# Peptides against a protein of PDB entry 5TUV: the designs that were tried, part 110

Target 1, 107 residues: chain A of PDB entry 5TUV
Amino acid sequence: KEVIDRLRYLKAEIEDLELKERELDQQKLWLQQSIKNVMDDSINNRFSYVTHEDICNCFNGDTLLAIQAPSGTQLEVPIPEMGQNGQKKYQINLKSHSGPIHVLLIN
Target 2, 107 residues: chain B of PDB entry 5TUV
Amino acid sequence: AQECQNLEVERQRRLERIKQKQSQLQELILQQIAFKNLVQRNRHAEQQASRPPPPNSVIHLPFIIVNTSKKTVIDCSISNDKFEYLFNFDNTFEIHDDIEVLKRMGM

## One batch from the design tools (peptide; made by RFdiffusion4, then SolubleMPNN)

Design b2_p19_4_s2
Fold by OpenDDE base, seed 1:
Structure b2_p19_4_s2 (fold): chain B 107 residues (1-107), chain C 107 residues (1-107), chain A 19 residues (1-19)
Amino acid sequence: as target 1 above (107 residues)
Amino acid sequence: as target 2 above (107 residues)
Amino acid sequence: MDLKIYDEEELKKLLELLE
């Protein structure tokens, strides 16, 4: 029967897809750990930076601020609200728990 | 017939999840490659210059870039230990993470 | 915790398989 054959085919395919999904899940975990290990390496960490020129090449014309903060720093960008003076306030709130924050004006 | 339909729905759901996971994994791979390329570039550059760059001339990862109009007034309040920053803007701004910057750099 | 580190060759191969 065609229905029985289709049923068997679908079950077999789903089983193969389950294996594929588990493989991808494991690969993601490995890649995440790999990235962490590579970035935490002392030599790589020493050279993990960009220059002012790099930033200027990526962006044009406007005021550019570079904010360097430790991993895990809390970044909050609240929804703009009306201030006391009747103007919308645009804010960035940064809270670090492991080290100081450094700000550079690029242009 | 209903059982076949249920399995076909499940099959399609799994295929979509797999596709999404593949895309996420691709991004992780590209991030790691970009980071390694950045490190390699900087190592080579410092070897040629025979010295590290000045401390205030580079932005160490992790960082964010804030882009706003040249007309935007930026006020910053900082804690004594530099662990907490509050930025106030009188106009809109854009935030870009270091991953996006590395992509724009072609790493 | 797995301490696996991928080299450039492995990453490129994996990327190719995902495309």
Scores: peptide ipSAE 0.249, ipTM 0.886, DockQ to the pose 0.029
Fold by OpenDDE base, seed 2:
Structure b2_p19_4_s2 (fold): chain B 107 residues (1-107), chain C 107 residues (1-107), chain A 19 residues (1-19)
Amino acid sequence: as target 1 above (107 residues)
Amino acid sequence: as target 2 above (107 residues)
Amino acid sequence: MDLKIYDEEELKKLLELLE
C-alpha cells in the first residue's frame, strides 16, 4: 500500500535526520570547547582586547560604558519596575567571584 | 494514515531543529574566526609599535558595552573589593556583548 | 574535556558545509 511505503520512507528519513542532529550537537560541543581552548591560551589571552577606537567606531552618539569582568561574572538586568518616586528602575547588577570588575567610560 | 501524519509532523519538526542548530553552529564558527582575527590584528599592531598598548586604553575580553543617552544619569555603587557593581540608570539602556562588538568591527 | 581546536581552514570548510 502507498501509505505503508510512505511510512517506511518517513521512518528512514527521520532516522537519518536523527543522525544529522546528533552530528550537529557534537560539532557544537567541539566548537564551544575549541573557543574555550583558544581563549584560554596564554598568548591569545594577552591579545584578546579591543581598543577605545574600536568601540567608538562601532557606536556613536551616546554614552558608552565598557565593563570588563572576569569569566563567570553574573550579569543581572532586572525587569524595569516602578520606583518609589514613580520612575521606572533601570538597573544592572554585576557580581564577580574571581576578580575585580573594570569600568571604562568611552565617551 | 494518522501515523503517517504524525511522522510527517515529526519530520518537519526535526528539519526545523536542524536548521536552527546549523545557524547556531555558524555563529560559533564566526565567533572563533573573529576572535582569531582580533588576536592577529593586535599581535601585528604591537609588533609594529614594539610595545603593548597602555593598560587603560584597551578593553580585555570578556566585556560588555552599555549604551545609553548622553542625558542619562548613571549611578554606580561599587563594593570595596570591586567584585560587585550596582548600576542605576534614570532611563533605558542597551547592552552589547563582546561577540556583537567583534561583528561590528568586521572581524 | 576534549582538546579540540579548529584551524582556520577547518572552520571555513565547516562554514561552507553549513551554507
Scores: peptide ipSAE 0.238, ipTM 0.884, DockQ to the pose 0.029
Fold by OpenDDE base, seed 4:
Structure b2_p19_4_s2 (fold): chain B 107 residues (1-107), chain C 107 residues (1-107), chain A 19 residues (1-19)
Amino acid sequence: as target 1 above (107 residues)
Amino acid sequence: as target 2 above (107 residues)
Amino acid sequence: MDLKIYDEEELKKLLELLE
């Protein structure tokens, strides 16, 4: 009886969890779309930037490169491997499909 | 008993998955809030200055920040079509996306 | 695609529900 009751309870709870998960999945979809819509808005897009000062306040002491690229740009960071000269290769590969890539040096 | 244990394992698995999804949703919400705050800040700042910032003084979203030592030698090669960029570093580097930057900015 | 934009209040409420 106790086991049966536990089984019933667990099954009911799992069903509720399935509903909750579907709700969360829908919310994620809507939030992602909302973010896209907000960022693509002409007015918001006009003001969607950070300053050099902003970046400098976030980082210090090193060379900083700001790379601005269109959404969908492919970013590849290969696992460091030995190069032809015996030096490890540290690389960033960028492939844009919809516009130019802009690079800024921040000292 | 075994069935009960199996369902309890499944229940726990679902709970963990839901927890992960909730965290992801929270992140998306915070991203959107941060972006809206950024836009609001910039709009207000430009109103106060009565002019937009110089074009080379700002970094438009989306972007990434590459952080490396001052001693790191950076080589950049660009494809003929200017859609592909290859960065070579002689030392390690860190990459930070715009989302992380906004977090660090306190947006 | 369906249009959905959450305002600040909606986002805050949703965030609260997820905490």
Scores: peptide ipSAE 0.256, ipTM 0.886, DockQ to the pose 0.029
Fold by OpenDDE base, seed 5:
Structure b2_p19_4_s2 (fold): chain B 107 residues (1-107), chain C 107 residues (1-107), chain A 19 residues (1-19)
Amino acid sequence: as target 1 above (107 residues)
Amino acid sequence: as target 2 above (107 residues)
Amino acid sequence: MDLKIYDEEELKKLLELLE
């Protein structure tokens, strides 16, 4: 029956897709590790920076803060809620575990 | 048949996940390329200048950029070890990661 | 732009308010 054939086809295709998805998952891990390795390289790390000019060219018209923190730093941006004074709270919470955080005013 | 329809739905769901994962992998690749280009640019620039840039003139990765109105009042509380930062804004802000910045830079 | 910097004590107070 045509339906039976379709079922067989679909099951086979799904199996192939499962294999493909697992392959992609593995590739993601490899690429993530690759990026880490590249960034951790001593030479690359030495030159892994942007300038004030770079940032200014990317953004305009507003206050720009650059926050440099070690990898793994926890970033919390709470959902704005009403504060005690009746205004919404707009907050950024940063917690580093491995080193100091550095803040720069760009413009 | 209902079974056929169920499998087709599952097939489509898997296809969409695969597509998303492929896109994510592409982004990771682009990130790595952008980073390498950044390093190359900086190496060349320092060679031409025959010196490293001033310490406070550059922002080392990883970093984030906070963009807010120039009218926004920003309160920053810093721990003694600079491991913890609390930012309070009286208005909305935008956060951009270093990856996005590199993209905007055309790396 | 107005940037106010808080010391450790002020930070502790702010954190307490958030808890």
Scores: peptide ipSAE 0.019, ipTM 0.847, DockQ to the pose 0.033

Design b2_p19_4_s3
Fold by OpenDDE base, seed 5:
Structure b2_p19_4_s3 (fold): chain B 107 residues (1-107), chain C 107 residues (1-107), chain A 19 residues (1-19)
Amino acid sequence: as target 1 above (107 residues)
Amino acid sequence: as target 2 above (107 residues)
Amino acid sequence: TSLIIKDEKKELELKKLLE
């Protein structure tokens, strides 16, 4: 029957898509690990930085803070809410577990 | 008929997920390339200068950039060990990760 | 621009992002 054939076709296609999705998932994991390995390399780590000039060239017209923190540092940006004084709260919360956080004022 | 329709919906859903995952993989590849280019640039620059950059002139990865108005008042509370930071802003701000910075740098 | 830095220790619950 036409419907049965359509069902079989769709099921087969979905199965192929499932395989493709799993392949992509594996590739993602591989790439993530690869990036980690590259960044953790001693030589690469030594040269894994940007300059003040780099930042200034990327942004203009505002105050720029550079916050360097270890990987795994927790970042929280609460949704702005009205404070007790009627002013909205604009906050950034940072917590590191692996080392100190360093803040630089760029401009 | 209803089963066919359900499978078609599922098919479309899977196709969209696959598309999203493909895009994510592309971004990861670009990140890795950008990082490698950054390292290469810095290595070359230090070779030309015959010295490393001053410690306070560079921002080591990983980092974030916070943009805010020049008029924004920033209050920063820091723990003694510098593991915790609380930033209070009297106005809105933007956060950019190091990946975006590398993109803007053309890496 | 006014940047005020204070020494203060607080316990915070945060989400992981910088990875």
Scores: peptide ipSAE 0.035, ipTM 0.866, DockQ to the pose 0.042
Fold by OpenDDE base, seed 4:
Structure b2_p19_4_s3 (fold): chain B 107 residues (1-107), chain C 107 residues (1-107), chain A 19 residues (1-19)
Amino acid sequence: as target 1 above (107 residues)
Amino acid sequence: as target 2 above (107 residues)
Amino acid sequence: TSLIIKDEKKELELKKLLE
């Protein structure tokens, strides 16, 4: 029957897709670890920076803050809500567990 | 049959997930390439200058960029050990990660 | 542009990770 044949086809394809998805998951994990290793290398780490000029070239003339923090630093941006003064709250919360946070005013 | 329809829906869902994962994998590859290019650029630049840049003239990875209006007032509360930061803005802001910056730089 | 920096310690609960 046509329906039976379609069912068999779909089941077989889904099985193949499951294998493909697992393959991609493994590749992602491998690549993530590779990136981590590259970034943690002492030589690469020494040169892993951008300049003020780089930042200015990427953005317009608004106020630009650069916030450098260790990997794993927690970032929270609450949903804007009304504050006590009747104004919406726009906040950024940062918490580092492994080192200090540095803030630079670019312009 | 209803079962056939259900499997077709599942098949399509899996195909979309695979597509997304493939895209994410490509993004990771590009991130790695961008980082390597950044390192290479900086190494070359320092060789030409025969010195490293001043410490406060560069932003080390990982970092984020906060972009807001020139008129925005920014209030920053900092812990004693500089591990915790609370930023208050009187207006909206945008956050961009270092990956996006590298992309904008053409790395 | 006005930046006001104050020394204050708070216990923060955060949701994202910077990496």
Scores: peptide ipSAE 0.039, ipTM 0.866, DockQ to the pose 0.042
Fold by OpenDDE base, seed 1:
Structure b2_p19_4_s3 (fold): chain B 107 residues (1-107), chain C 107 residues (1-107), chain A 19 residues (1-19)
Amino acid sequence: as target 1 above (107 residues)
Amino acid sequence: as target 2 above (107 residues)
Amino acid sequence: TSLIIKDEKKELELKKLLE
C-alpha cells in the first residue's frame, strides 16, 4: 500500500516536472529570438560596440588584440603541438563566411 | 520497490535538468540586459559628443579579445578578402568573448 | 609591438563559436 502510494506520487510529480521543463524550453526559445531581434535592430546595431578604453579597463598589463568578426564565423584553437623547431604551436584559426574580419591592437 | 527506485532516479534527473535550464535562462537574461545597457551608454555618449567615434577606435559586436604577454610574438596571416585569419603565437594566450567583456565593464 | 602581418594562407577547417 505504501509502495503503491509512493508510485502514484512520483508519477504525478514527474508529470509536473515535465510541464515545467517544457515551459523553460519555450522560454529559452523566445528569449533567444528576442535577443537576436534586439541585436539585429538597426538602431541597436549602430551602437553595439565597445571602446579601446573599455577593453583597457577590463584587462591590464599585456598585449590585447580585438578581433571583430561576423556572426557565424568559425573559430578554432588547436591543441598545442610541437612545431618544426620543437616549439609548441599556439594558434588561432578564423574563417568567416559572411564578411571580413577586423583586427585591432589595443596596446 | 524497483519501480519506485527507477522513478526516483528519473525524478532526480529531471530536477537537475530543470536547474541547469533555469541557470542558462538567467544567463541569457543578463546578456540581454548588458547589451541594452551598452547601447544606451553609447547612444548617450555620442549625443554628448555630437559625433560618432572614429571607425577604428571602437570594436563592434560580436568580437573576441586575445590577451597574451607583451613578449609574445604574434604572426598573423590573412587572406586577400580578409575572410580567413591564421594567428601564430610563440607563447600561450587567453581568449575572452564579448559577453565576458560586457560583464567586466559592469553592463 | 610584436605583431607580424603576413600574406594569405590555405583554407582551414574550423569550429563554429560566433553566432
Scores: peptide ipSAE 0.042, ipTM 0.868, DockQ to the pose 0.041
Fold by OpenDDE base, seed 2:
Structure b2_p19_4_s3 (fold): chain B 107 residues (1-107), chain C 107 residues (1-107), chain A 19 residues (1-19)
Amino acid sequence: as target 1 above (107 residues)
Amino acid sequence: as target 2 above (107 residues)
Amino acid sequence: TSLIIKDEKKELELKKLLE
């Protein structure tokens, strides 16, 4: 009886958890859509930028490149492999399908 | 019983997934807030300056930041339409997305 | 087109090359 009761309890709890998980999944989707809508707003889009100063305040010491590209631009960072000269290849591949890519040297 | 143990494991698995999803939702909320704060900041700044910033002085979202040692040699191959970029580094680099930058900015 | 970015290069130079 104790085992049976425990089983019933667990099954009921799991069912509740399934509902909760689905709720969270839905909330995520709605929130993502909300963010997209906010960012796509013409006024917000106009002011959706950071400055060189902003970047410099966040990072220091190294060479900093800012790469701006349209949403949906493909970013590929292959796993470093040995090159022809025996040196590991460190690469970034960018492919935009909707607009040009812009690169800035920050420091 | 084995069945009870299996359900307990499943329950715990679901609880952990729910916790993770809750955390992810919180992060999305923070991202939205950060973006809105960024927009407000920039709007206010441009109002005070009575002009927009020079186009080449800002980095529009979405963007990524690449940081590497100042000793790193960076080779960039660009397509004629600037839709495709290939970066080659002779050493390691780090990539940071705009979301992380906004976090570091305290938005 | 291949561009080489070095530490000694100025932002302006980089911009000219990338524009």
Scores: peptide ipSAE 0.024, ipTM 0.861, DockQ to the pose 0.022

Design b2_p19_4_s4
Fold by OpenDDE base, seed 1:
Structure b2_p19_4_s4 (fold): chain B 107 residues (1-107), chain C 107 residues (1-107), chain A 19 residues (1-19)
Amino acid sequence: as target 1 above (107 residues)
Amino acid sequence: as target 2 above (107 residues)
Amino acid sequence: MSLIIKNEEEEELLEELEE
């Protein structure tokens, strides 16, 4: 009797959790679409930038490169491998499909 | 008994997934707020200055920041159309996305 | 086009990157 009651309770709870999970999934989709819409807005797009000062305030003392690229640009950071000279190769590969990439040296 | 245990495991799994999804939603909300705050800041700044910033003085979203030692030598190979970039570093580097930058800015 | 970035030549390299 107790086991049967526990089974029934657990099944009901799992059904409630399934509903909650589906609700969260839907909320995520709506929020993602909302973010996209906000960023694609012409006015917001015009003002969607940071300054050199902003970056310098966030990072101290090292060489800083800012790389601006269109959304969807492919970024690859290969695992460092030994080069021909016995030196490890540290690389960043960028490939854009929708527009040019811009690079700025901050400091 | 075994069926109860199986359902309890499933229940716990679902609870953990729900918790993770809730956290991800909160992060997305914060990202949207940060972006909106950035836009508002820049709009206000340009109004006060009565001019837009010079094009090369700002970094438009989306972007990444590459941070490396001052001693690091960086070689950049660029395609003619600027759609492909290859960066070679003689030492390690860090990459930070625009979302992290906005967080560090306190947006 | 290839650019070599060195800290000692930051200003010159910045100009080259902007091109």
Scores: peptide ipSAE 0.029, ipTM 0.855, DockQ to the pose 0.022
Fold by OpenDDE base, seed 4:
Structure b2_p19_4_s4 (fold): chain B 107 residues (1-107), chain C 107 residues (1-107), chain A 19 residues (1-19)
Amino acid sequence: as target 1 above (107 residues)
Amino acid sequence: as target 2 above (107 residues)
Amino acid sequence: MSLIIKNEEEEELLEELEE
């Protein structure tokens, strides 16, 4: 009886959790769309930038490259492998499908 | 007994997924707030300066930041249309997205 | 087109890349 009751309880709870999970999934989709709408707004887009000072305040004294690319740009960072010269290869591959990529050096 | 244990494991799995989804949702909310704060800051700054910043002095979203040593040699190959970039580094680097930058900025 | 960015020449080379 106790085991049966526990099973019934667990099944009911799992059902409730499934509902909660679906609710969260819907909320995520809604929020993602909201963010997209806000970012795509012409006024917001005009002011959607950071300065060199902003970046310098976030990072210390190294070489900083800022790479601006359209949303959906493909970014690949291959696993470092030995190159033909015996040196490890550290690479970034960027492929945009909707617009040019811009690179800025921040010192 | 075994069925009860299986359901308890499933219950726990679902609870963890829900927790993760709740955290992700909160993160998205914070991202939206940070973006709105950024826009507001920039609008105010441009009003005070009575002019927009020079085009090359700002980094428009979306972007990434690549951080590497000042000693790192960077080789960049670019397509004619600037849609494809290949970066080669002779040393390690770090990549940070615009979301992380906004967080570091306190937006 | 390819550019090699080294040391203090990084800014100039990057500008050339942006052209």
Scores: peptide ipSAE 0.028, ipTM 0.855, DockQ to the pose 0.023
Fold by OpenDDE base, seed 5:
Structure b2_p19_4_s4 (fold): chain B 107 residues (1-107), chain C 107 residues (1-107), chain A 19 residues (1-19)
Amino acid sequence: as target 1 above (107 residues)
Amino acid sequence: as target 2 above (107 residues)
Amino acid sequence: MSLIIKNEEEEELLEELEE
């Protein structure tokens, strides 16, 4: 039946898509590891920074804080809720597990 | 047939996931390129200056940028070991990751 | 340690935070 043929075709196509998806997953993992390796290289690490000027050129007008934290630092931004005093609370919670956090005022 | 319809829906779902994964992979590639370009820029700059930048003039990766109004009051609670930070803002803020900064820098 | 940072005093207060 035509329906049976359509089913077979769709199943075959889905199988091909599954293979493609797995390929992409593997490529992602490889690239993530590659990025890590590049960043962990001693020479690259030494030069892995932006300047104060770089940040100022990217942003304007408002207060800019640069927060440098080790990779893997937990960042939480709670949904703004009404506080006990009737004011909305806006918060950033940072938790590092591997080293200190550093804060720099840019402007 | 219902089965054909189900498979067609699944096919479309997989196609969309693949498209998303392809996009994410491209972003990772661009991130790696941007990082390498950053390193090269900094190496060249230090060579030309014959000195490293002052320690407080640079932000080492990884980092985030917090952008808020100059009128925003920021309260920061910090642990003794500097592993935990709690920022309280009396108004809204924006967070930008280092990847976005590199993009804005044209790396 | 807790610090309140305002625009006019941000740099000074941040320095205290970093120490």
Scores: peptide ipSAE 0.029, ipTM 0.855, DockQ to the pose 0.023
Fold by OpenDDE base, seed 3:
Structure b2_p19_4_s4 (fold): chain B 107 residues (1-107), chain C 107 residues (1-107), chain A 19 residues (1-19)
Amino acid sequence: as target 1 above (107 residues)
Amino acid sequence: as target 2 above (107 residues)
Amino acid sequence: MSLIIKNEEEEELLEELEE
């Protein structure tokens, strides 16, 4: 009896959780579309930038490169492996399909 | 008993997944708010200055920030059309996306 | 900090990486 009751309870709860998960998935989709619409707005796009000061205030002590690229630009950071010279390779590969990439030295 | 245990495992898995989705949704909300705040800030700043910022003084979204030691040597190979970039570092680096930057800015 | 930027002479290397 206890086991049967527990099974029934668990099944009912799982069903409720499934509904909740689907709800969250839908909300995410709607929010993602909303964000896209906001960012794609011409006025918002015109003002969608940060300054050097903004970046410097966020980071300190190190060399800072800002890499601006179009949405959808491929970013690859290979796992560091030993190179031909016997040292680990630390790399960033960027490939844009829709426009040029811009690099700024901030600090 | 075994069936109960299996369902309990499934229940827990679903709960964790829902929690993750809730967290991700909240992050998206914060991102949207941060972006709107950024736009508002910049609009106000340009109104006060009565001019847009110099092109090389701002970083347009989307972007990433690469943070590395000041001692790190960075080799950058660029394609003729600037659609491809290969960065080689002689040491480790960190990458931060624009979302994280906006968070650090308090947007 | 040393930043070395190479352009056209390394295009072949980038193309090779794409292939």
Scores: peptide ipSAE 0.042, ipTM 0.853, DockQ to the pose 0.032; fails the geometry check

